Peptides against a protein of PDB entry 5B16. Designs and how they scored, part 24

Target 1, 136 residues: chain A of PDB entry 5B16
Amino acid sequence: TPSRINHNERLEFLGDAVVEFLTSVHLYYLFPSLEEGGLATYRTAIVQNQHLAMLAKKLELDRFMLYAHGPDLCRESDLRHAMANCFEALIGAVYLEGSLEEAKQLFGRLLFNDPDLREVWLNYPLHPLQLQEPNT
Target 2, 136 residues: chain A of PDB entry 5B16 as posed
Amino acid sequence: TPSRINHNERLEFLGDAVVEFLTSVHLYYLFPSLEEGGLATYRTAIVQNQHLAMLAKKLELDRFMLYAHGPDLCRESDLRHAMANCFQALIGAVYLEGSLEEAKQLFGRLLFNDPDLREVWLNYPLHPLQLQEPNT

## One batch from the design tools (peptide; aimed at target 1 Y42)

Design b2_p19_7_s2 (made by RFdiffusion4, then SolubleMPNN; from b2_p19_7, 10 letters changed)
Fold by OpenDDE base, seed 3:
Structure b2_p19_7_s2 (fold): chain B 136 residues (1-136), chain A 19 residues (1-19)
Amino acid sequence: as target 1 above (136 residues)
Amino acid sequence: SKRQELLEKIRKLLDELAK
């Protein structure tokens, strides 16, 4: 049986993929005229450690990290990286124990403070041109 | 439309995030 550390690293691995996937899907549907380079740029921006750490802070994970790992997180960059990893592990756990839908809802609620923006992000009906595209 | 307005707001936020 792997240690708790190994388990958390595995959850982080899974969560990283889930966050990447959700971000990709939402960007793809919300911005049908945006080229691949633009989509990739926005995806990178959303999933970067600095941003994920910001989302983690909304869940007060910083308090948890300082409590559990304070001596190892003396530098702001170390804390940010650890918080991002913790956030990914959390999303991985939500997906694993719950569903992709639950992970999507949690992620969307954290991405935007404005409820109108949340609604647009979470509810992405297919654009007419997207409906015309073949399933490839 | 209202939706397009909101999408533009999202895009602006993403532009800032991408800096």
Scores: peptide ipSAE 0.694, ipTM 0.955, DockQ to the pose 0.899
OpenDDE base, seeds 1, 2, 4, 5: peptide ipSAE 0.694, 0.673, 0.687, 0.689; ipTM 0.952, 0.952, 0.951, 0.953

Design b2_p19_7_s3 (made by RFdiffusion4, then SolubleMPNN; from b2_p19_7, 10 letters changed)
Fold by OpenDDE base, seed 1:
Structure b2_p19_7_s3 (fold): chain B 136 residues (1-136), chain A 19 residues (1-19)
Amino acid sequence: as target 1 above (136 residues)
Amino acid sequence: SRREELLQKILEKLEELAK
């Protein structure tokens, strides 16, 4: 396997964890009364391939994928999966070369087109019942 | 409150994604 591909797969691995972590943290703090099942359900919804592919499309990764891998991505499902993986790799790279904060900002910016919703998502206050939890 | 309204809208979006 070419070094570039290995690097991408490693970044994808890292990015997957970052996306999962950020999603978990934000859901936990924003919805202190939401039960674990709900938290898990919404996390899954946010990080599922279909949704991540939609976020990737906002960055025009679909055009990139078709240019770089067009012959291999003839099916819609293949394209979505590849775009989701590429998105994870991108987030991984942002975290690796930048910071968790930068990854958070990018992810939040893509999650919500509405600036008011984005503000609430990105800048959550600690709930009084969360005083014993880390404010990360 | 305004914040609660916005939180509800976020929740609604998440519900739609979860369908």
Scores: peptide ipSAE 0.705, ipTM 0.956, DockQ to the pose 0.871
OpenDDE base, seeds 2, 3, 4, 5: peptide ipSAE 0.700, 0.705, 0.703, 0.700; ipTM 0.955, 0.956, 0.956, 0.955

Design b2_p19_7_s4 (made by RFdiffusion4, then SolubleMPNN; from b2_p19_7, 10 letters changed)
Fold by OpenDDE base, seed 4:
Structure b2_p19_7_s4 (fold): chain B 136 residues (1-136), chain A 19 residues (1-19)
Amino acid sequence: as target 1 above (136 residues)
Amino acid sequence: SRREELLAKIKKLLDELAK
């Protein structure tokens, strides 16, 4: 069996893709008139380590990381980076052990504290033009 | 509409995040 480190890195790899995918899909559908550059900008903003670390903090991963890896995470920047990676691994694990839907729900729940915004993010109607291109 | 207002709020949040 792979080491815990290897497993976490693999989960992180998977989670990175899942986060990227979910973010891309939701942005695409929510903002049908937004150009690619704008979509890319928002995607980058959402998936950047700083933001993922903030999401991780909502799950108290900071406490976990300090408990498990405290000596290696003396700097705030190190902690943020580790938290972001851990968050990706978590999403990867949720996808792996559960489903994309579960990952979507968890991610959306963390993205927005406002339940109304969360609802819009998670349950977007397809734009009429998007309906014409269902495989897009 | 309410949805449009909420989308605008999301966009504003994302704008701030993108700074």
Scores: peptide ipSAE 0.704, ipTM 0.956, DockQ to the pose 0.878
OpenDDE base, seeds 1, 2, 3, 5: peptide ipSAE 0.703, 0.700, 0.703, 0.698; ipTM 0.956, 0.955, 0.956, 0.955

Design b2_p19_8 (made by RFdiffusion4)
Pose (drawn by RFdiffusion4):
Structure b2_p19_8 (pose): chain A 136 residues (1-136), chain P 19 residues (1-19)
Amino acid sequence: as target 2 above (136 residues)
Amino acid sequence: EEELLTKAREMMEKINEEM
């Protein structure tokens, strides 16, 4: 009778929705002219596990992760995928303890390497229907 | 950015302690 609640699958389950939300909101507001197609395309291109793993490496998660040796089969696939999942677990935990803005800052700072692109991603403009009318 | 990275590491330690 093993304990499954001691994993990071909980914070991964949360982080999945967190990353999905952040990507959806940012890709929504930064492109008020783009339809659902491009939005889903960019979103699915970002939430990809390989991309999330390479993005996870920027945090050196492979050095801090509790990845144990498997029975016999242990390729790069398991390691990178573990990084991908553990990253969602991390951003989920940051979303939990810290505010949502801290998850926005974390994912935003991790996405674009150029600091000049982060200023746009993090500071998304208001909706066009809100832009025309300042008050109401 | 350095403060955020330190906090991300502290959160990773908490996740590891929970495992």

Design b2_p19_8_s1 (made by RFdiffusion4, then SolubleMPNN; from b2_p19_8, 8 letters changed)
Fold by OpenDDE base, seed 1:
Structure b2_p19_8_s1 (fold): chain B 136 residues (1-136), chain A 19 residues (1-19)
Amino acid sequence: as target 1 above (136 residues)
Amino acid sequence: DEELLRRAHEVMQKINEHQ
């Protein structure tokens, strides 16, 4: 019987939402003069399968897939898709097991090697409305 | 980075255990 690559679809669903949310929030603060279309385009670039697969590779997530699913991952596109899905599942699980903050830390540390960019991403300033309304 | 890798693998193992 063939192996099942998409066995973590629920976690992937959750992780996708977490990645999208974190990316959206950070882009909003990092680029205050960028129009909505630009923000959306940038977000797409960050969360696309090819990029998430690269992040998965940094975490060596292929070690969890290749032995069990090797025959199903003979195509580069299949491997990329599987790695991206695996990364989403991981982020979803980190959110569940830990917190949104932990997911943010993991994602941000993988996105940027530059300390300055990393710092801005991980510690973005609050919106003026949040400062005015601390109880929100 | 080592800690990040460790944590990621820990979570992946948990995922696999609950499948």
Scores: peptide ipSAE 0.571, ipTM 0.920, DockQ to the pose 0.558
OpenDDE base, seeds 2, 3, 4, 5: peptide ipSAE 0.548, 0.551, 0.547, 0.535; ipTM 0.914, 0.914, 0.913, 0.908

Design b2_p19_8_s2 (made by RFdiffusion4, then SolubleMPNN; from b2_p19_8, 7 letters changed)
Fold by OpenDDE base, seed 1:
Structure b2_p19_8_s2 (fold): chain B 136 residues (1-136), chain A 19 residues (1-19)
Amino acid sequence: as target 1 above (136 residues)
Amino acid sequence: DEELLKKAHEVMEKINRLQ
């Protein structure tokens, strides 16, 4: 029988989009001289399963799955994938229950331990278009 | 970070209750 881990697939779908969006926005503002290819490559590195699994581990999300799904997660790659998916589901849920801002805060705080880097990520400068139209 | 962990776990518990 299939694992019940797949029950979060809808939230994972949403969370994946949120993570992708937040990452894209931040990279766009943080690296104004970086070409599209570089932005895309950087985004891939940030949102890949290996990295998201590490973020999930920081939140100890494995505690929510190992007891019930242990036999399904014997392989390291399977555990990594499940952890990444769980992280996506969490971000999706945070967005739904709270806001995009809350999702950004959670994600950004996990990405960087350095307070200066964290500050830049969470409070990136406005684009010139936003400066001219701040209420858009 | 403890607050962040707590919040994450609270959300996870809610997810689990909904399915």
Scores: peptide ipSAE 0.488, ipTM 0.900, DockQ to the pose 0.570
OpenDDE base, seeds 2, 3, 4, 5: peptide ipSAE 0.476, 0.477, 0.480, 0.453; ipTM 0.896, 0.895, 0.896, 0.884

Design b2_p19_8_s3 (made by RFdiffusion4, then SolubleMPNN; from b2_p19_8, 9 letters changed)
Fold by OpenDDE base, seed 3:
Parts: structure tokens; C-alpha cells; sequence
Structure b2_p19_8_s3 (fold): chain B 136 residues (1-136), chain A 19 residues (1-19)
């Protein structure tokens, strides 16, 4: 049987793919006129370790990390990387135990503090057949 | 449509702040 560490690493692997996918899909539909280079740049900004660590901090995962791995995380860069990995593992777990929809909701809620922007991100149609009546 | 575009621009601004 794999150790808890191995299990977390597997969840990170899965979560990394889920975060990448959700980000790509939302950007693709939200910005239909943006070229690939722009889409890729924005995706990088969203999924990079420093940003994911910020999202992890919103969930107070830093407190958890320091409690569990304090001596190994004395450097800011080490903590940031660990928090990003932990966030990926969390998203992976949510997807695995719940659904892609649940992962999407959690991720979207953390991306934006502004409720209006959050609503745009979460409620924008992600499929051509799910289009709503046009807004003014 | 215009409203959506305006909101999209705000999203882009937020994303740019993450870099």
C-alpha cells in the first residue's frame, strides 16, 4: 500500500490536470476573440505556483502546512511551492470524491473576491448548447 | 453583449494582477 505521501502526490498529479483544464475551458469561452498566445499567458498566470499558493492561503492551508512541515518550510519559496502542491491535491480530492462541477465551484469561488466577477467566471456558458438569453 | 465585454475586461485586469 502506498504511503500517505505517495497518495498526496497522486492527488497533486490529478489536481494539476483539473486546474489546468478548468482554467483553459473558462478562458476559451470567456474570451472568444483572444488569440492563443493571450489565452496561454492568462492561463499561466492563473495556474502558476505563486497564485495557487495565494488561493491556498485563503483556505488557511499555510497554518496546516507549518504545523505539519514547519522545519522543512522555513523559506518562503519552499512554503509557496508546498502550498501550491497542497492546493492541487485538494482540488484533485474534490474532483475524485465529488465531481468536476464541485471542483469548478470551489476554484471559482477562490479566484475572485468580487461577487460580480465570480458570477461571470462561474456562470458563463461553457458549451454552445448551454447559451442563455443575451444580456444588454 | 456590451455588458459581458465590460465584465470580461475586468476579469482580464484581475488576471493580469496575478502575474
Amino acid sequence: as target 1 above (136 residues)
Amino acid sequence: DKELEERAREVMKKINELS
Scores: peptide ipSAE 0.409, ipTM 0.875, DockQ to the pose 0.026
OpenDDE base, seeds 1, 2, 4, 5: peptide ipSAE 0.024, 0.379, 0.271, 0.199; ipTM 0.557, 0.879, 0.802, 0.755

Design b2_p19_8_s4 (made by RFdiffusion4, then SolubleMPNN; from b2_p19_8, 9 letters changed)
Fold by OpenDDE base, seed 3:
Structure b2_p19_8_s4 (fold): chain B 136 residues (1-136), chain A 19 residues (1-19)
Amino acid sequence: as target 1 above (136 residues)
Amino acid sequence: DEELKEKARKVMEEINRLS
């Protein structure tokens, strides 16, 4: 039986893929005229450790990390990396125990503080048959 | 439509600020 540490690392592995996938899909449909290089750049910006750590902070995971791992997080960069990993593990757990839709909703709610932008990100058509509004 | 395009543009601007 894997240790708790190994379990968390496995969840992180899964969550990393989920975050990458959700980001890729939403960018692909939201920006239909953007070339691959631009899409890749945006994806990198969204899923980079610094940004994921910021999202983790919105969930107050920094308080949790300092409580549970304080001695190992004496540097800001260490805390940021750990928070990013923790966020990935959280998304992985949400996907594993819930669904991709639930992971999508949580991730989207955290990405944007502006409700209007959040609405666009979460509800932009991801399939031709899901179109709700005119494209022009 | 134009409304979606404008909102997408705003999303783009937000993403650009992350780098």
Scores: peptide ipSAE 0.415, ipTM 0.881, DockQ to the pose 0.026
OpenDDE base, seeds 1, 2, 4, 5: peptide ipSAE 0.380, 0.400, 0.386, 0.400; ipTM 0.868, 0.874, 0.876, 0.880; seeds 1, 2 fail the geometry check

## One batch from the design tools (peptide; aimed at target 1 T41 F112)

Design b2_p20_1 (made by RFdiffusion4)
Pose (drawn by RFdiffusion4):
Structure b2_p20_1 (pose): chain A 136 residues (1-136), chain P 20 residues (1-20)
Amino acid sequence: as target 2 above (136 residues)
Amino acid sequence: EEEEKLKKIQEFLDELVEES
């Protein structure tokens, strides 16, 4: 009778929705002209596990992760995939303890390497229907 | 300057889509 609640699968399950939300909102506001197709395309291109793993490496998560040796089969696939999942667990935890803005800042800073692109991603403009009318 | 950054972000996202 093992304990499955001691994993990061909980914070991964939360992080999945967290990353999905951040990507959806940012890709929504930064492109008020783009339809659902491009939005889903960019989103699915970002939420990809390989991309999330390479993005996870920027936090050196492979050095801080509790990845144990398997029975016999242990390829790069298990390691990188573990990084990918553990990253979602991390941003889920940051979303939980810290505010949502801290998840926005984390994922935003981790996405674009150029600091000049981060200023746009983090500071998304209001909706066009809100832009025309300042008050109401 | 803002429009140029948006174009750069779009180009980067298009490259990311092509790589995926």

Design b2_p20_1_s1 (made by RFdiffusion4, then SolubleMPNN; from b2_p20_1, 9 letters changed)
Fold by OpenDDE base, seed 3:
Structure b2_p20_1_s1 (fold): chain B 136 residues (1-136), chain A 20 residues (1-20)
Amino acid sequence: as target 1 above (136 residues)
Amino acid sequence: KREELLEKIKEFLEQLVKEA
């Protein structure tokens, strides 16, 4: 059987894709007039380690990381990277054991503290042209 | 109101971009 470390790395791999996908979908629908470059820029910003670490902190994963890996996380940048990875693994686990919808809801709740912004992010109305998209 | 909220989201995203 794979080691626990291998399992976590696999979850991280999956979670990375899920976060990327969810972010892409929401940006695509929220900003129908934004060009690909702009969408990509926003996506990169949302999924960057600094931001994901901040989301992880909302779940108090920093306390967990310091407990489990404190001696190896002497630098703030190391902790940030580790927290981002941990967040990805968490999202991967939620998707794996639950559903994409559950991952979407969790990610959205963490992404926005403002409930009004969260509602717009999670429950966007579809533009008429978006409804006509063949592959969406 | 939705348009206003979208602008706030844009502002939020722009701040994240600056941090990248």
Scores: peptide ipSAE 0.707, ipTM 0.956, DockQ to the pose 0.871
OpenDDE base, seeds 1, 2, 4, 5: peptide ipSAE 0.704, 0.704, 0.705, 0.701; ipTM 0.955, 0.956, 0.956, 0.955

Design b2_p20_1_s2 (made by RFdiffusion4, then SolubleMPNN; from b2_p20_1, 9 letters changed)
Fold by OpenDDE base, seed 3:
Structure b2_p20_1_s2 (fold): chain B 136 residues (1-136), chain A 20 residues (1-20)
Amino acid sequence: as target 1 above (136 residues)
Amino acid sequence: KREELLKKIEEYLRKLVAEA
């Protein structure tokens, strides 16, 4: 039986992919005229440790991390990295035990506190050219 | 209005890029 640490690492692995995928999908639909390089740049920015740590802080994971791993997180960069990993593990768990839709909703809620921005992010209309892509 | 919101999202993303 895998240790709890191994399990968390596995969840992180899964969550990393889910966050990457969700980010890619939303960027693709929101910015239909943006070239691949631009999409990749935005994706990288969204999934970077510093940003994911910021999202994790909204869930007060920083308090949890300090409680559980405080002695090992003496530097801000270490805490940020750990929080990002924890966030990925959380998303992985939500996907695993729930659904991709639930992960999508949670991620969107954390990305934007502004409900109008959140609505645009989560509920994007399909561009006519995007609707036709499957035929090409 | 949607386009304005998209611009705000893009501004947010640009800030993230700058932080990377």
Scores: peptide ipSAE 0.705, ipTM 0.956, DockQ to the pose 0.862
OpenDDE base, seeds 1, 2, 4, 5: peptide ipSAE 0.702, 0.701, 0.705, 0.700; ipTM 0.956, 0.956, 0.956, 0.955

Design b2_p20_1_s3 (made by RFdiffusion4, then SolubleMPNN; from b2_p20_1, 11 letters changed)
Fold by OpenDDE base, seed 3:
Structure b2_p20_1_s3 (fold): chain B 136 residues (1-136), chain A 20 residues (1-20)
Amino acid sequence: as target 1 above (136 residues)
Amino acid sequence: RRQELLERIRALLDELVAEA
């Protein structure tokens, strides 16, 4: 019953939260000595439209977007914003239809082209000090 | 090796920050 546009916006809403969460978790575990300000700065950079659009381009969403919405996306900034939204919707869909783990894997694969860096990002060991942190 | 890789990750993140 809801329009496809509304459905996509809902997926985007969900995906935005998933991307934010995954980014936060990985940064937290990978950099145990980095203070909150640094973590927040990196998170902002990772989830910004420009970066998400770049990740979307790896999936050739730019070609899809131009095919579907070309006339409405004549400006690069408009295309970038749309691609970022589309990427969020995709992650939302992967989470919704699959799992957080699947979303994590997809996101990680796109974040780093270098397989060594990707492996570190995806498979973060718990730091001894992190193991001692109370769960309140 | 892991520390080296983490430093490389941070370098990439710093680049992203610079683009923001």
Scores: peptide ipSAE 0.716, ipTM 0.958, DockQ to the pose 0.884
OpenDDE base, seeds 1, 2, 4, 5: peptide ipSAE 0.712, 0.712, 0.710, 0.710; ipTM 0.958, 0.957, 0.957, 0.957; seed 4 fails the geometry check

Design b2_p20_1_s4 (made by RFdiffusion4, then SolubleMPNN; from b2_p20_1, 12 letters changed)
Fold by OpenDDE base, seed 4:
Structure b2_p20_1_s4 (fold): chain B 136 residues (1-136), chain A 20 residues (1-20)
Amino acid sequence: as target 1 above (136 residues)
Amino acid sequence: RREELLARIEAYLQQLVAEA
């Protein structure tokens, strides 16, 4: 069996894909007139390490990381990177052990503290043209 | 109301882009 570290890296791998997928889907539906380049730009911004680290901080992963790995995380950039990775692993774990829906809900709650914005993000109405795309 | 909320979401995203 893989070590805990290896397992965490695998979860991170999975979580990275889940975060990117969820981000892509929500952006696609929320901004039906936005070109691919704009969608990609927003996606990149959402999934960048510093942003994911910010989301991770809401879960107090910074305290966890400092407790568990403090000596290796003396630099802020190292901590940020580790937090982002840990966040991805968490999302991966939620998806793996739970569901995509649970991952979506968690991600949405962390993205927006404002419940109104969260509602729009999570429960977007389908655009008429998007309704014509059965696999979207 | 929805348009306002969408605008705020996009503003947030634009801020993230600016920080990238």
Scores: peptide ipSAE 0.719, ipTM 0.959, DockQ to the pose 0.848
OpenDDE base, seeds 1, 2, 3, 5: peptide ipSAE 0.719, 0.716, 0.719, 0.714; ipTM 0.959, 0.958, 0.959, 0.958

Design b2_p20_2 (made by RFdiffusion4)
Pose (drawn by RFdiffusion4):
Order: structure tokens, then C-alpha cells, then sequence
Structure b2_p20_2 (pose): chain A 136 residues (1-136), chain P 20 residues (1-20)
């Protein structure tokens, strides 16, 4: 009778929705002209596990992760995939303890390497229907 | 600001190409 609640699968389950939300909202507001197709395309291109793993390496998560040796089979696939999942667990935990804005800042800073692109991603404009009318 | 947004779109297009 093993304990499954001691994993990061909980915070991964939460991080999945966190990352999905951040990508959805940012890709929504930063492109008020783009339809659902491009939005889903960019979103599915960002939430990809390989991309999330390479993005996870920027945090050196492979050095801080509790990845144990398997029975016999242990390729790069298990390691990188573990990084991908553990990253979602991390951002889920940041979303939980810290505010949602801290998840925005984390994922935003981790996405674009150029600091000049982050100022746009983090500071998304209001909706066009809100832009025309300042008050109501 | 428009130029930064174009760069953001171009970078996102590169990510889409890599994902394909």
C-alpha cells in the first residue's frame, strides 16, 4: 500500500492548468486580431512537454530534482520528461503559495530570453473593446 | 512597442516551426 500523494503529481496537475491559463491569457491579449486557430497553435506550441523541459533547464531543475535510478532502463527521455513535469509542479506550487502574478512573472521571465520581449509579454494591453472606452 | 510585438510574433512562429 504505497503513498501516491507524496509525489509532485498533485502540483503537476495544478501546474498544467496554471501554465495553460498563463499561455492562454497572454496569447489572448497580446494578439487581439488573431483568431482561435493561431491562439491554439501558439498555446499547443508552448505547452509542449519537450519545450517545457528545455525551458525547465533554465532553472537547472535537473540539478535540484529528486530523480532516482530506475531498474535498468534509464534514457534521456525519462530525465527530460521528469524535468518537464517537475517544472509544471514548480509553477503550480509558486501559483499556490505566491500570488498568480508570481506565476506570471516566472513563466514570463522564463519564456523569452531577451529582456525586451518580457516587457510586452508581462504587460499585456487591455481588450480592444475596453481600449476604446476608458471608463465604461 | 510595435517592433517588440512583431519580434514576439516571429519568435512564436519559430516555436511553432520547431514543434512541427
Amino acid sequence: as target 2 above (136 residues)
Amino acid sequence: DEEKLEKVQEHLDELVEEAE

Design b2_p20_2_s1 (made by RFdiffusion4, then SolubleMPNN; from b2_p20_2, 10 letters changed)
Fold by OpenDDE base, seed 2:
Structure b2_p20_2_s1 (fold): chain B 136 residues (1-136), chain A 20 residues (1-20)
Amino acid sequence: as target 1 above (136 residues)
Amino acid sequence: REELLKKLEEYLQQLVKEAA
């Protein structure tokens, strides 16, 4: 049986890919005339540790991290990195145990506090593979 | 829709600035 740390790192690995994929797909369809460089720039901004940590804070992962790993997270930068990793692991777990659609919905809800932006983000055309999933 | 896309792009541009 793998350790909890190993399991979490594996989920993080998976979640990283899911976050990257969802971000890429939505940006691609939202901005059909934007060149690759612009798409990549926006994606980088969305998936950076600093931003993901902000999203993680909405789920109170900061409290969790400090509770579980407080002594090792005395620096804010360390906490941010850990929160981002934890967020990726969470998305990975949602995808693994749920579906890509559920991961998409969770991620989209957290990305925007503005309901209008949230709606436009979530209601653009999706990759055909997402429509083939049992839970979509 | 175009207005919302513009709003979204402005939001993303702000994120880019914060990331830099």
Scores: peptide ipSAE 0.642, ipTM 0.940, DockQ to the pose 0.831
OpenDDE base, seeds 1, 3, 4, 5: peptide ipSAE 0.637, 0.638, 0.639, 0.632; ipTM 0.936, 0.937, 0.940, 0.936; seeds 1, 3, 5 fail the geometry check

Design b2_p20_2_s2 (made by RFdiffusion4, then SolubleMPNN; from b2_p20_2, 8 letters changed)
Fold by OpenDDE base, seed 2:
Structure b2_p20_2_s2 (fold): chain B 136 residues (1-136), chain A 20 residues (1-20)
Amino acid sequence: as target 1 above (136 residues)
Amino acid sequence: REELLKKLKEYLDKLVEEAR
C-alpha cells in the first residue's frame, strides 16, 4: 500500500495532465485562429504554479496547507508551490473518482470570477462530431 | 459571443503579463 505522500504525488501527476488537457482543449476551440505559440502562451499562464495557487486559495487550500504543514511552508514560494501541487492532486482526484466533466466544471468555475467569462469558457464551440449528434 | 471572446482574450493577456 503506497504512502499518503506517494498517493498524493500520483494524484498530482494525473491532475497535472487533466489541467493541461482541459486548458488545451478549451483554448483550441475558443481561439481557432490563434497560432500554436499563442495557445501555448495562454496555457502556460493558466497552468503555472502561481496561477494554480491562486485558484487553490479559492478552495482555502492555503488554510489547509498551513494547518497540515505550517512550519515547513513559512516561505511564500514554498506555500505557493505546495498549493499548486495540492490543487493538481485535487483535480486528479475529482477526475479519478468522478469524471472529466466534473473536473472541467470545477476547474472552469475556479478559473473565472466573472460569470460571463466562465460561461464562454465552459461553452466553447462544439466539436464537429457533436454537431453531427446534437442530442448526445 | 465575439465580445465575450474579446473580453476573455484580454483577461488571458493580463494573466500572461502577470506570469512574466
Scores: peptide ipSAE 0.655, ipTM 0.945, DockQ to the pose 0.915
OpenDDE base, seeds 1, 3, 4, 5: peptide ipSAE 0.657, 0.655, 0.659, 0.654; ipTM 0.942, 0.943, 0.943, 0.941; seeds 1, 3, 4 fail the geometry check

Design b2_p20_2_s3 (made by RFdiffusion4, then SolubleMPNN; from b2_p20_2, 9 letters changed)
Fold by OpenDDE base, seed 2:
Structure b2_p20_2_s3 (fold): chain B 136 residues (1-136), chain A 20 residues (1-20)
Amino acid sequence: as target 1 above (136 residues)
Amino acid sequence: REELLQKLLEYLDQLVREAA
């Protein structure tokens, strides 16, 4: 049986891919005339540790991280990185135990506080058959 | 929709600036 740390790192690995994929697909369909460079730039901004940590804070993962790993997270940058990783692991877990759709909904809900932007973001098909998931 | 897309782009531009 793998350790909890190993399991979390594996989920992070999976979640990273899911976040990248969802971001890529939505940007691609939202902006059909946007050049690759622009798509890549926006994707980078969305998936960077700083931004993911902000999303993680909405789930109060900062409180969790400080509770569980406080002594090791005395630096702001360390906490931010850990929160981003934890967020990826969470998305990975949602995908693994739920579905890509559920991961999409959670991610989209957190991405935007503005309900109008959230709606426009989520109203594009993700083509779930592009991934081999048990629930499809 | 066009207005919302522009609003979204502005938001994303902000994220880019924050990431830099």
Scores: peptide ipSAE 0.638, ipTM 0.940, DockQ to the pose 0.760
OpenDDE base, seeds 1, 3, 4, 5: peptide ipSAE 0.636, 0.641, 0.637, 0.630; ipTM 0.937, 0.938, 0.937, 0.936; seeds 1, 3, 4, 5 fail the geometry check

Design b2_p20_2_s4 (made by RFdiffusion4, then SolubleMPNN; from b2_p20_2, 6 letters changed)
Fold by OpenDDE base, seed 4:
Structure b2_p20_2_s4 (fold): chain B 136 residues (1-136), chain A 20 residues (1-20)
Amino acid sequence: as target 1 above (136 residues)
Amino acid sequence: REEKLKKLKEYLDELVKEAE
């Protein structure tokens, strides 16, 4: 329905910002000596549609999307884009109905299959030069 | 922890390459 579509688009809008924010914050704290360009490069790679679509596959959103929107997603690129949007909407919903912390945890768990990478991503110490920044 | 961070950086570097 149009109302559901609008709701999903709004959640996507919110989720996009949350994903961007979480990615930025984590990169900022994890790489205190990395210049802005390097941080931006990593962020772009993390939040780009093809990567978010990969994360979405871990939730089997591809199967869901094909079931719900199969006729409209016959092209690989269309499916990828839709999956990325759906992933953003999911993160937005988690943030909206839960918390930023819950969104962070979910995002971190999906970002990495490697437990070492999950741990270092989610648990970063505050750098002395970063004490003025939010601890999110 | 430094080794984990190094591992993360390597992972992200590869992710960047895949994005290119």
Scores: peptide ipSAE 0.672, ipTM 0.949, DockQ to the pose 0.930
OpenDDE base, seeds 1, 2, 3, 5: peptide ipSAE 0.670, 0.670, 0.676, 0.670; ipTM 0.947, 0.949, 0.948, 0.947; seeds 1, 3, 5 fail the geometry check

